# Ledger of designs, part 14: peptides against a protein of PDB entry 3ZOQ

Target 1, 223 residues: chain A of PDB entry 3ZOQ
Amino acid sequence: QLLQDSWWNQLKEEFEKPYYQELREMLKREYAEQTIYPDSRDIFNALHYTSYDDVKVVILGQDPYHGPGQAQGLSFSVKPGVKQPPSLKNIFLELQQDIGCSIPNHGSLVSWAKQGVLLLNTVLTVRRGQANSHKGKGWERLTDRIIDVLSERERPVIFILWGRHAQMKKERIDTSKHFIIESTHPSPFSARNGFFGSRPFSRANAYLEKMGEAPIDWCIKDL

## One batch from the design tools (peptide; aimed at target 1 H66 K83 S87)

Design b1_p12_7_s1 (made by RFdiffusion4, then SolubleMPNN; from b1_p12_7, 6 letters changed)
Fold by OpenDDE base, seed 5:
Structure b1_p12_7_s1 (fold): chain B 223 residues (1-223), chain A 12 residues (1-12)
Amino acid sequence: as target 1 above (223 residues)
Amino acid sequence: SAAEALSAADFE
């Protein structure tokens, strides 16, 4: 998988490090012996759709959906034709209440990614039916570096951190330059404890507008 | 220029 020049320039040193080499070897075995999601060609979709320079907003997830056909290499996003997972449904509910968007008939967030919303999971692969199965195997070190290089960027970024796992990354973010939106996770287990009503979409756009940048069109068209 | 973090051959 070829990375865009902007990301390659930021991450090239990581791919030569032993931890990533070990991760790569692990992935070779896993994809050969197990059903792994997303498709190997989709692992870096977040970086493919959103260049380093084009990142306006980051939405952190944990790891990919582990059901068949779901994961497409973007946090919280599912391929068209796939039933929207509960967390994603809640995201769309908040989107509707926040800025009036209609609930789309699909769960693909590619339109966000194309506008500069980096939909990054901290772990980029998972075994079928086994959440967090690739936790602690090297992805976190790479994705930490992604957060670091964005934090180091002069042009401000908006980080949307839903839930404790994402919020643990706050220590890596220079809050003197970057804006952080925090709430509970959109999961049904936590959404009513602060995610609903948090209005992350309007808040993100308000910040972008203050920066003189184009806001994100968060509304997703039906397919 | 673009470079590979993973190759298709890795997953064959």
Scores: peptide ipSAE 0.204, ipTM 0.807, DockQ to the pose 0.025
OpenDDE base, seeds 1, 2, 3, 4: peptide ipSAE 0.170, 0.178, 0.193, 0.183; ipTM 0.796, 0.796, 0.809, 0.805; seeds 1, 2, 3, 4 fail the geometry check

Design b1_p12_7_s2 (made by RFdiffusion4, then SolubleMPNN; from b1_p12_7, 4 letters changed)
Fold by OpenDDE base, seed 2:
Structure b1_p12_7_s2 (fold): chain B 223 residues (1-223), chain A 12 residues (1-12)
Amino acid sequence: as target 1 above (223 residues)
Amino acid sequence: SEAEFLSARDFE
């Protein structure tokens, strides 16, 4: 699939750079020789669902889920019919406590993406069963550029940064224009240290309302 | 073009 025009205009120079060419060649080998997630058609789903101009909120993840059928190219999201991973379960628990949403019977966050929530991983591919296997291969440079061009956008963005990895990107964000919501990661290892009770969903909507924008409907309907 | 760099067929 092709990128939306708004993203292409912002990122086209990156795709011509040597690092991305090398990344592309690496990925061609990886997809040929290994089981790689997500499906190659889904790698850029975050950009497909949410155009550059339509981004209201950014939620940063690290890399895709590495189990069969899980990753769908959106951070923290899993395909319908897939058991909700622990971090996602905690996200929904916080969502329920924050704004009263019911826990959905699936883990797809596509409804958020379609409303302007950019669900971006810093690394967009992974080998089956091997977390972070594609770390340091070039994705981070591209996704850093994605953050940069959003930071440069005049219309404000809300960045939700869960955990230290995501928070390291804070230096790339112009806080004179954009809003940042930070907490510990939703992982079971860290959620009780600040993620629970952080109320990122209501806080994001509060910022959107202050900006005169429509809030996100964070509640996810059952399928 | 974008298609030259991002097409899913590049990885098949």
Scores: peptide ipSAE 0.047, ipTM 0.729, DockQ to the pose 0.027
OpenDDE base, seeds 1, 3, 4, 5: peptide ipSAE 0.032, 0.026, 0.024, 0.025; ipTM 0.711, 0.693, 0.694, 0.685; seed 4 fails the geometry check

Design b1_p12_7_s3 (made by RFdiffusion4, then SolubleMPNN; from b1_p12_7 with H3E H7S N9R)
Fold by OpenDDE base, seed 3:
Parts: structure tokens; sequence; C-alpha cells
Structure b1_p12_7_s3 (fold): chain B 223 residues (1-223), chain A 12 residues (1-12)
């Protein structure tokens, strides 16, 4: 099966639907004819690292980085050895100001994913050098379903929604059970309008503690 | 749009 058991039980019906079959056929053509990111084996890394039951926090991104070697199937994250993109640099700046973490010498957020932070892009693939090139091709239906099944989960989830694109998903989230942390996007174009000083990391951990859950160790060690 | 601005800065 495509996914580990906990996610497969939640999403298996989606993969049989026409929209996903059409998406799959599109992707086959794209990966054959274009350079597509991330590697096809890494498309579902967010779900591989963080099981359905283990999700504590969700951070929504738009679509993958479209430069060579960058995208690793996790929102905002880049493979070790890759220059940190501007938004990621600002995320680490806020992390430092919020809870005192040092700026790591790499941009991999895998350690967050392993602790239950679902680093989900709404669109999971992109053509090299062409941002949003796979927008509207079917990924949004699948990722909406991911949000839906998490919203339906009894155990609470914390959704961190940076910027308007992510915040458009809040209508899908049952706020009687789940928590939402909203601010402007970490992009240099918007970070100073609310992202900086929003303290999403300490706020997320405060909610986790109130729920009787272990907090996230947001600090990232150097490699 | 914000989307356009985000794309421009993150992929320089």
Amino acid sequence: as target 1 above (223 residues)
Amino acid sequence: SEEEFLSSRDFE
C-alpha cells in the first residue's frame, strides 16, 4: 500500500477516486517529460514521518520549493546542505526570539516531523523553476481530505496557519476540538506585518501542555 | 497577490 496503516485507513478511498487517478496520470507524464520536485519517492514524506495518530501540530505550506535539491516532501523544509530559503530563515529567526533556539546550520525540519508536526503542503509537486505549476491539478482535494480527517479526529490538533492561503483552510477545522494559531506568512514580504512576534512555537507547546501532551522540542541541532 | 509575492521571494 502507498501509505502506512494509520493514514491508509483514513485516505485509501481518495486514491481510488477519479480525480486522484487523473492526477496520477498527469504526474506520470510530468515526471517523464519534466524535472519535477520533490523526488517521486518523497512526495508523501510528511505522511511517512508523521502518522495520523501521532499528529500533534500541522503547519501548512503552499507547494514545494522548485530548485534543485531543495524539496524533501515537507513544507518549508530543505534537505541538508541546501541554502535556507528566505521564509525558512524567518521561521528560524522567530524560533530564536520565541523560545531561544539557535539558528541551525541546515534547513531540515525532519526532527519536527518525527515529533508529530505534520509539515503539509497543499500541493505536493512542482515543476523545476515554475512555482505553482501543479496548482489545481488534484492535490488540493487530497490535502483538503487530510485536513478533514484530522479535523474529525477526537484527539485535538494544533493548526498553524501562516498567511492567507493557509488561513483559507480554517473553515474545514472544527474549532470546538482543535486549536488554530494564525499570523501573517514568514515571507520577507509579510513577516514584519505579524509573523515576527507571533510566537507560534511557545503557543503550540502551551496548548499541548494544556492537553496533557508532551511539548515539541522545536530546537534543531546542527548537523 | 500574497501567493505571487511568496513565490517571488522564496525562490530567488
Scores: peptide ipSAE 0.038, ipTM 0.735, DockQ to the pose 0.130
OpenDDE base, seeds 1, 2, 4, 5: peptide ipSAE 0.036, 0.030, 0.029, 0.034; ipTM 0.734, 0.687, 0.708, 0.705; seeds 1, 4 fail the geometry check

Design b1_p12_7_s4 (made by RFdiffusion4, then SolubleMPNN; from b1_p12_7, 4 letters changed)
Fold by OpenDDE base, seed 5:
Structure b1_p12_7_s4 (fold): chain B 223 residues (1-223), chain A 12 residues (1-12)
Amino acid sequence: as target 1 above (223 residues)
Amino acid sequence: SEAEFLSAADFE
C-alpha cells in the first residue's frame, strides 16, 4: 500500500518505529484470523484522498463502522449502496439546516475528502461486530502524529471536533494558528444537545473565506 | 509519486 509523498514526508519516521511495526504485525494476524474492517486496501483512504498539503478541514472519528461493507477508510462515511448510519443521517440533517444541501441518496463523503476534508478516525481498523476492538494497539499514536504534523503546519487548518473523544485531541492543536469547531456528537444520543444548530459547515467555510481559501462544497450529489 | 509503507503481501 502506497502513501502520497506529502504524507510520507510527514510520517515516514513513524513507520520505522517499533510501535508501528508491532501494529503492522498485529494487523497481519488480525486480517488473517478475523474479519477486519475496512478492507486492508482502504485503511489509509483518508490520507489517499486528502494530501497533507491539501488538508483544509479535519473531521475526527473514533473507529470504523464494524458492519459488513460499511467502512471505507473515512470517518463517518459509508460506501455507496450502504444504508446511512444514524450519526451520518444527523450529519446530513445538520448540513441541510446549515447551508440548505439536500440529503444525498448515499453516505459516501469522498467528495469532501477530495476537496481537502481529512476524514480521520483515531483508530483505523476494527473487528467485525466489535467496536473499539483495535483501540490501544498503536493507531492512536500514529493518528496523534497526524494531528501533530497538521498542527505544526504553517497554513491553518480547521478542526471539527464532535464529541468528547475528538475534543480530547484539542490539546494537540495550536489554537493560535488553527481553528476549532466543537459541538456534541452527531449520534442520536447527543445530537439534540448541541450538534443540531452548531452549523459546522457554514462556520468552516467562513473561516476558509477569511483565510482567502476556497470554501468546501459540502453538498453531496446523488449517485 | 507515492511511497510504500505497507506491503500488499502482508495481507495475503
Scores: peptide ipSAE 0.139, ipTM 0.783, DockQ to the pose 0.025
OpenDDE base, seeds 1, 2, 3, 4: peptide ipSAE 0.037, 0.076, 0.027, 0.083; ipTM 0.709, 0.732, 0.678, 0.796

Design b1_p12_8 (made by RFdiffusion4)
Pose (drawn by RFdiffusion4):
Structure b1_p12_8 (pose): chain A 223 residues (1-223), chain P 12 residues (1-12)
Amino acid sequence: as target 1 above (223 residues)
Amino acid sequence: TPDPMPTSDELP
């Protein structure tokens, strides 16, 4: 068993399939022979921090950060102590305009995960310095199933889909129950074309309040 | 501290 019960009860059948076993064998070799991010112990951190039952909001990313000391097994977040990349700086600028939070002295979003924000990348590993290097190796098949089981959940889930790739997942989400907040990506190329001013954080909290759920405290505290 | 590297969807 690789995940806590709430998730394992939804996903155990996927981990038994040939594609996962092939992916696992490739990763055993690559972690021993080269530099793979995030650290192997951290691959499933988004699901460890945010159980299936506790998921309030899902923020979909693509692949992990491919530099040293960055990736934590969470979309968009970085380990404390490293520089914040441009897209993450833009997320904090939008958070400041929307909610009013000060800009933090680190980029870790673990606080969000602990409050029910699933920071799910669609690909969970990457070779150092080589973006998208683990594309098509089997992670998409698993993360599509993670999206499927969340879409099948009775209690509604709020999905935040930034950019084209994340928005492609709308087809897998049952919008008769679930909420979608979508905009352009926070990358500097696209942030001023819809992401800025989109107010995703207060909008997510409004959906939660309508359902009688506690809102997320989005502000990140300095370390 | 080294400069951060972007993810694939953060690139053009």

Design b1_p12_8_s1 (made by RFdiffusion4, then SolubleMPNN; from b1_p12_8, 6 letters changed)
Fold by OpenDDE base, seed 5:
Structure b1_p12_8_s1 (fold): chain B 223 residues (1-223), chain A 12 residues (1-12)
Amino acid sequence: as target 1 above (223 residues)
Amino acid sequence: LPEPLLTSSDLP
C-alpha cells in the first residue's frame, strides 16, 4: 500500500486532496460491507511494480476483473492459476502473431510490469460481479493525474490505447514527446475489428529501440 | 512514507 518514492513525489499532493479522502472513506465502507477486488493490498500494484522513472510503456484498462481471485491490481492481468479472460487470451494471440511468443499457461503480466510496462486501470477497484461499480468515485481523478505526470515527463513514454475508453485519454498526452499506439479493444466483441494485426508489441519495441532504450521482452514464461 | 489506503483497524 506504500508507493515507491518516485510515484510518491508525483502523487503525494493528490492523496491530501478532499476527493481522495472521500474516495478512501468510500473504499473503507465498500471493503467492509461488500466483496471488493482486488485485495486492498493489491490496489496499487501497477505503481508498485513499475516506478515513475522506469515507465517505458503504458497499457490502459478500464476497471479490475470482478470475479473471485482474478484481479491483481494490473490491467488485463490475472493471478496465476486463474483462467485467462477472453480479452487476455486475445492479447496473447496477438502477441504470438506479432512477435512469435508462445501462449503462456497463466495470465500474469507481472513480467511486463517489472520491465517498465505500467498496467494501469482508470478505476482501481470494483465490487464483486458489478463491473464499473466504482466508476466516478474519485479513481479517475487520480489516474488522470498519473497520466498527466507521465505526459509531463521529459523521458518519452509509449501509450497503448485499446478501445474508446482508453483513447479518451489521448487529450491528456503530449504527442510532441510521447508515442501513442491505438487499436480496437482486445475483447472478443472488437478484436477482429482492428486489434488483431495491430502489432502493438513489435511497434512499441521498435519505438523503444529508436529512442535508444532496451526493448520489452513481451514473451511470458510458463510457471 | 505514504499512509496505507486501508489498515486492519478500518475493517471489521
Scores: peptide ipSAE 0.030, ipTM 0.654, DockQ to the pose 0.027
OpenDDE base, seeds 1, 2, 3, 4: peptide ipSAE 0.028, 0.026, 0.029, 0.016; ipTM 0.653, 0.616, 0.672, 0.609; seeds 2, 4 fail the geometry check

Design b1_p12_8_s2 (made by RFdiffusion4, then SolubleMPNN; from b1_p12_8, 6 letters changed)
Fold by OpenDDE base, seed 5:
Structure b1_p12_8_s2 (fold): chain B 223 residues (1-223), chain A 12 residues (1-12)
Amino acid sequence: as target 1 above (223 residues)
Amino acid sequence: LPDPLLTGSDLP
């Protein structure tokens, strides 16, 4: 099994379904014929770093960065040594303004993932230079299931939904159990319209503390 | 080169 047992137990049935088999066959072709991101071993990094039971916070992205060396299987995150994309820079700006963290010299959010921040894209692969190229190919059904099983979990989750695409998933979230933090997307095109000043990090931690859980150390150390 | 999805895929 490639996934942690906790996720495997929640998702194993999906992998046997025709849609996923078709997706997998498509991906085999894509990885063979095209440059696809992330690396095929990094597709499920969000699930690898954050077990089903350890999820405290979910941050939804759309699809991976489509430039060389960028995507590492975590939403908004980039591998160390990679220039921080504009949205990520804005995330760090908000982080600084919200809770006083320094802006890290890298863009890896692995430290968040290891603390229970599920950095999930709704689509987990992309062709080089072609944003949303794998949209509507089956990933959304799997990632919807991920949201569903988290929504069904008794232990509360905090969902951070930046922008309309992520906010469309709100209908799948039981708001009687789970908390939602919504704002505009951190993209330069939308960040000034509500993302900046939304203080998602302090708000998330306030809810975690209220729930009796350890807050996230959102501050990222330099490498 | 081996197909990464056949030899080292993160896909179940």
Scores: peptide ipSAE 0.041, ipTM 0.740, DockQ to the pose 0.035
OpenDDE base, seeds 1, 2, 3, 4: peptide ipSAE 0.025, 0.031, 0.024, 0.033; ipTM 0.660, 0.703, 0.672, 0.700; seed 4 fails the geometry check

Design b1_p12_8_s3 (made by RFdiffusion4, then SolubleMPNN; from b1_p12_8, 7 letters changed)
Fold by OpenDDE base, seed 2:
Structure b1_p12_8_s3 (fold): chain B 223 residues (1-223), chain A 12 residues (1-12)
Amino acid sequence: as target 1 above (223 residues)
Amino acid sequence: VEEPLLTSSDLP
């Protein structure tokens, strides 16, 4: 079984569809012939760390980091010991300004994932040094379905949509049940146009509290 | 300006 039970129940039909079969065959070739990130065992880490029922917040990314040792199968997250990429640094700057957290000495967001923050990229693999190289190969259809089944869930979800790419998914989200927090992307190219000062972390926790749920501890401890 | 791709904007 590829996924834990809660996600498998929601997504099992997708894995039998031709598009995913074709994607899988493509990935087999890619992993055999190219250096692909993340490690194949880490592709679904976002779903492994955060069960379908435990999702409180979704943070959408585009595709994995394409440098060696970086991608962790979680959007924006990097493995411990890896230099924090610029967007992640900006995320931590906003976190500090928003709710007073210190900037951690690493870039792993696993602690968020374990609390119900689904760190989902729309594309889950990438070739080394080739950003967005696996765009349009089938991942988007699966990850759209992930968004869909979350949107259909009765228990509300908070979607944090940074940048235009993520915001394109708004049409799939039932805003009668779910909450959306939007801003520009944390990238250095866009962060000063709205991401900084957007306070997504405190806003997310405010929604959680209104729903009677435990807030996320966004602060990340040093390793 | 067009928003850069996440990975492209983070990694040279």
Scores: peptide ipSAE 0.039, ipTM 0.683, DockQ to the pose 0.160
OpenDDE base, seeds 1, 3, 4, 5: peptide ipSAE 0.025, 0.039, 0.026, 0.033; ipTM 0.680, 0.685, 0.680, 0.671; seed 5 fails the geometry check

Design b1_p12_8_s4 (made by RFdiffusion4, then SolubleMPNN; from b1_p12_8, 9 letters changed)
Fold by OpenDDE base, seed 1:
Structure b1_p12_8_s4 (fold): chain B 223 residues (1-223), chain A 12 residues (1-12)
Amino acid sequence: as target 1 above (223 residues)
Amino acid sequence: VEEPLLRGEDLP
């Protein structure tokens, strides 16, 4: 079984569809012939760490980091020991200003994932050194389905949508049930246009508390 | 402004 039970029940039909079989065959070739990130075992880490039923918050990314050792199957996250990318640095700056967390000495967001923060990229693989190289190959259809089944879930979800690409998914989200937090992207090119001061972490926790759920401990300990 | 990963600018 490719996924844990809760996600498998929601997504199993997708994996039998022609588009995914074509994607799978493409990926088999890519991983055999090219350097692809993340490791093939890490592609679905977002779904492995955060079950369908345990999702409290969704943070959407685009595609994985395409440098060696960076991507770990979680949006914006990098493996320990990897230099924090600029957007991630800005995320931690906002985290510090929002709720007083210290800036961690690493870039792993696994602790968020384990608490119900689905760190989902819309495209789940990339060729080394070639950003967006696996765009339009089928991942977007699967990840759209992930958004759809979460939108259809009775238990509310908080969607954090940074930047225009993530915000394009808003039309798939039932806003009568689910909460959306929108701002500009944490990129150095856009962060000062609305991301800084947007306080997505405290806002997310405020919604969770209103729903009677435990808030996320967004603070990340040093390793 | 495109997001960093599309532009390849969110890497060291």
Scores: peptide ipSAE 0.038, ipTM 0.678, DockQ to the pose 0.152
OpenDDE base, seeds 2, 3, 4, 5: peptide ipSAE 0.021, 0.019, 0.023, 0.023; ipTM 0.638, 0.615, 0.625, 0.650; seed 3 fails the geometry check

## One batch from the design tools (peptide; aimed at target 1 Q62 K83 H185 S187)

Design b2_p13_1 (made by RFdiffusion4)
Pose (drawn by RFdiffusion4):
Structure b2_p13_1 (pose): chain A 223 residues (1-223), chain P 13 residues (1-13)
Amino acid sequence: as target 1 above (223 residues)
Amino acid sequence: DEVDSSEPSDAHS
């Protein structure tokens, strides 16, 4: 068993399939032979921090950061102590305009995960310095199933879909129950074309309040 | 900068 019960009860059948076994064997070799991010112990951190039952909001990313000391097994977040990349800086600028939070002295979003924000990348590993290097190796098949089981959940889930790739997942989400907040990506190329001013954080909290759920305290505290 | 250039693939044009 690789995950806590709430998730294992939804996903155990996927981990028994040939594609996962092939992916696991490739990763055992690659972690021993070269530099793979995030650290192997951190691959499933988004699900460890945010159980299936506790998921309030899902923020979809693509692949992990591919530099040293960055990836934590969470979409968009970085380990404390490393420089925040441009897209993450833009997320904090939008958060400041929307909610009013000060800009933090680190980029870790673990606080969000602990409050029910699933920071799910669609690809969970990457070779150092080589973006998208683990594309098509089996992670998409698993993360599509993660999206499927969240879409099947009775209690509604709020999906935040930034950019084209994340928006492609709308087909897998049952919008008769679930909420979608979508905009352009926070990358500097696209942030001023819709992401800025989109107010995703207060909008997510409004959906939660309508359902009688506690809102997320989005502000990140300095370390 | 390595940190800036090591963003995820969808953060690029």

Design b2_p13_1_s1 (made by RFdiffusion4, then SolubleMPNN; from b2_p13_1, 6 letters changed)
Fold by OpenDDE base, seed 5:
Structure b2_p13_1_s1 (fold): chain B 223 residues (1-223), chain A 13 residues (1-13)
Amino acid sequence: as target 1 above (223 residues)
Amino acid sequence: DEVDESQPSFMFP
């Protein structure tokens, strides 16, 4: 079993469906013939670090970084030693302005994931240098199911939806139970149009506290 | 205090 029990119970039926089998076969071919990111062992890192039951916050990304050594299987996150991508830099800038955290000397968001922040991309793989190359190949159906089962969960979840792509998933979220934080994307192309000043981190923690949950320690220590 | 990224990873099912 490759997934934690809590996720496996929610998703096991998906892996038996034809769409996923086709996706899997495609991925096997892609990883054999192309340079695909992240490493195949890291594809489900978001689910590995954050169990279904432990999810407090969801941050949706589109697809993994497509440069060498970047993608970590977590949305927006990069492995230590990797230069912080522009969107991630802006995330840290907002983090600093929002709650006073220092800018870390690395881009790993694993500490968030370990605290219950599900860092999920809607598409979980990408070809080197080809953004969205695996769009429409089946990942979206699986990740939609991930959103669905979280939406169906009785314990509330906070969804942070940066940009229109993520916000399109709002229709799948039961807003009577779950809370949504929306803003423009942290990308340099959109961050100044609403992401900066949106204060998603303090807002998320405020909701967690209101729900009687422990807040997230969003500050990331240097390595 | 350092970020621990030693979490075991698995290939896609």
Scores: peptide ipSAE 0.036, ipTM 0.559, DockQ to the pose 0.037
OpenDDE base, seeds 1, 2, 3, 4: peptide ipSAE 0.025, 0.024, 0.020, 0.029; ipTM 0.619, 0.638, 0.526, 0.647

Design b2_p13_1_s2 (made by RFdiffusion4, then SolubleMPNN; from b2_p13_1, 7 letters changed)
Fold by OpenDDE base, seed 1:
Structure b2_p13_1_s2 (fold): chain B 223 residues (1-223), chain A 13 residues (1-13)
Amino acid sequence: as target 1 above (223 residues)
Amino acid sequence: SEVDLSQPSSDFP
């Protein structure tokens, strides 16, 4: 079984559809002929770490980092030992200003994922050195379905939508039931236009507490 | 001035 039970029950029909079969065949060729990130075993790490039922918060990214050793199947996250990318550095700066967390000495967000933060990219693979190289190949249809089934869930979800690309997904979210936190993207090109000072972490926890759920421990310990 | 090419294109100038 490709996914754990809770996600499989929600998504199993997608994997039987022609678009996904075509995507799978494309990926088989790509991984055989090109250097593709993340490792094929890590493609669905976001769903592996955070079950459908355990999702509390969703943070959407675009596609994986395309440099060696960076991507680990979680949006914005990098493997330990990898230099923090600029957007991730800004995320940690906002985290520090928002709730007082220290800047970690690594960029792994696995601790968030394990607490119910779904770190989902809209496209789940990329060629080395070629950003968005797997855009429009079928991933977006699957990840749209992930958003849809979360939107349909009775238990509310918090969607953190940084930047215009992520915010375009708002139309798929039942905002009468789910909470949306929007700001500009943490990218150096946009962070000072609204991301800094947006305090998404404390705001997310405020919603969780209001719902009677445990807040996320956003602070990341050094390794 | 550092560019993160993994970011959405719409977030760049």
Scores: peptide ipSAE 0.030, ipTM 0.665, DockQ to the pose 0.383
OpenDDE base, seeds 2, 3, 4, 5: peptide ipSAE 0.024, 0.029, 0.027, 0.021; ipTM 0.653, 0.692, 0.671, 0.609; seed 2 fails the geometry check

Design b2_p13_1_s3 (made by RFdiffusion4, then SolubleMPNN; from b2_p13_1, 6 letters changed)
Fold by OpenDDE base, seed 4:
Structure b2_p13_1_s3 (fold): chain B 223 residues (1-223), chain A 13 residues (1-13)
Amino acid sequence: as target 1 above (223 residues)
Amino acid sequence: DEVDESVPSSERP
């Protein structure tokens, strides 16, 4: 099946709906006719690395990096050997200032995903060099459902919402059960307006401790 | 600052 059992149980009905079938057909054409990122096998990497039951933290992005070799199906993350994009550099700067982690020599956030950090984009594919080219094609309906089923989960989740785009999803989150960490986006355009100093990593771990859960080891080892 | 491919349209000036 497309997804591991825990996510499949939550999302299987979506995949049978017309909107997703239309999305699937669109993607077949796009991958055949255009250069699309990430690799088709990596589209659902966020769900592959982090099961529904294991989600502790959610970090929302918009859509994948649209340059060659960058996107790996995880929000903000880039494959090893790829130059760290500006937003990711700022994320690591905040990480260093927040909890003292060294800046890694790569940009892969897989270690976070494996610990229960769902690195989810709202749109999961993109054409090369064309940001938001797959906006409004059906991904948002699926990823909204992902947010919804997490919100409906009894075990609390921490949602880290950087910037206005991600914060638009706040209305879908039951704040009586779940925790939200908000700031401006790590982009160079906005980071100095609130992202720096927001300390999302220590704050997330503080919530996890209150829940009686193991904190995330946010520090990333060099490769 | 360099252009970031991950920057949402809502965050661009």
Scores: peptide ipSAE 0.145, ipTM 0.795, DockQ to the pose 0.386
OpenDDE base, seeds 1, 2, 3, 5: peptide ipSAE 0.141, 0.124, 0.124, 0.114; ipTM 0.795, 0.787, 0.794, 0.783

Design b2_p13_1_s4 (made by RFdiffusion4, then SolubleMPNN; from b2_p13_1, 7 letters changed)
Fold by OpenDDE base, seed 5:
Structure b2_p13_1_s4 (fold): chain B 223 residues (1-223), chain A 13 residues (1-13)
Amino acid sequence: as target 1 above (223 residues)
Amino acid sequence: SEVDESQPSMMFP
């Protein structure tokens, strides 16, 4: 079984569909012939760390970092010891301004994932040095289904949608049940256009508190 | 402190 039970129950039928079989075959070739990120064992880390039932917040990314050692199967997150990418640096800057967290000495967001923050990319693999190289190959259909099943969940979810790509998924989210936090992307190209000052972390926690849920401890400890 | 950065997974179903 590829996924933990809660996700498997929601997604198992997808893996039998032709689109995923085609994706799977493509990925087999890619991993054999190219350097693909993340490690194949880490592709579904977002779902491994955060069960379907435990999802409180979703943060959507586009596709994994395409540099060596960076991607760890969690959107925006990098393994310890890896230099923080620009977008992640900006995320931490906003985190500091929003709720006073210190900037961690690493870029791992695993602590968020373990608290119910689903760090989901819409595309879950990438070829080294080639951003969006696996766009349109089938991942989007699977991750759309992930969004769909979360949208269908009775227990509310907070979707943090940074940038236009993520915001395109808004149409799949039942806003009568779920909450959406939107801003420009944390990328240096867009962060000053609305991401900074958007205070997504305090806003997310405010929603959680209104729902009677424990807030996320967004502050990340140094390693 | 030590952080678990990954969990084992099959490459594909």
Scores: peptide ipSAE 0.025, ipTM 0.536, DockQ to the pose 0.038
OpenDDE base, seeds 1, 2, 3, 4: peptide ipSAE 0.024, 0.044, 0.023, 0.046; ipTM 0.615, 0.664, 0.524, 0.587; seeds 2, 4 fail the geometry check

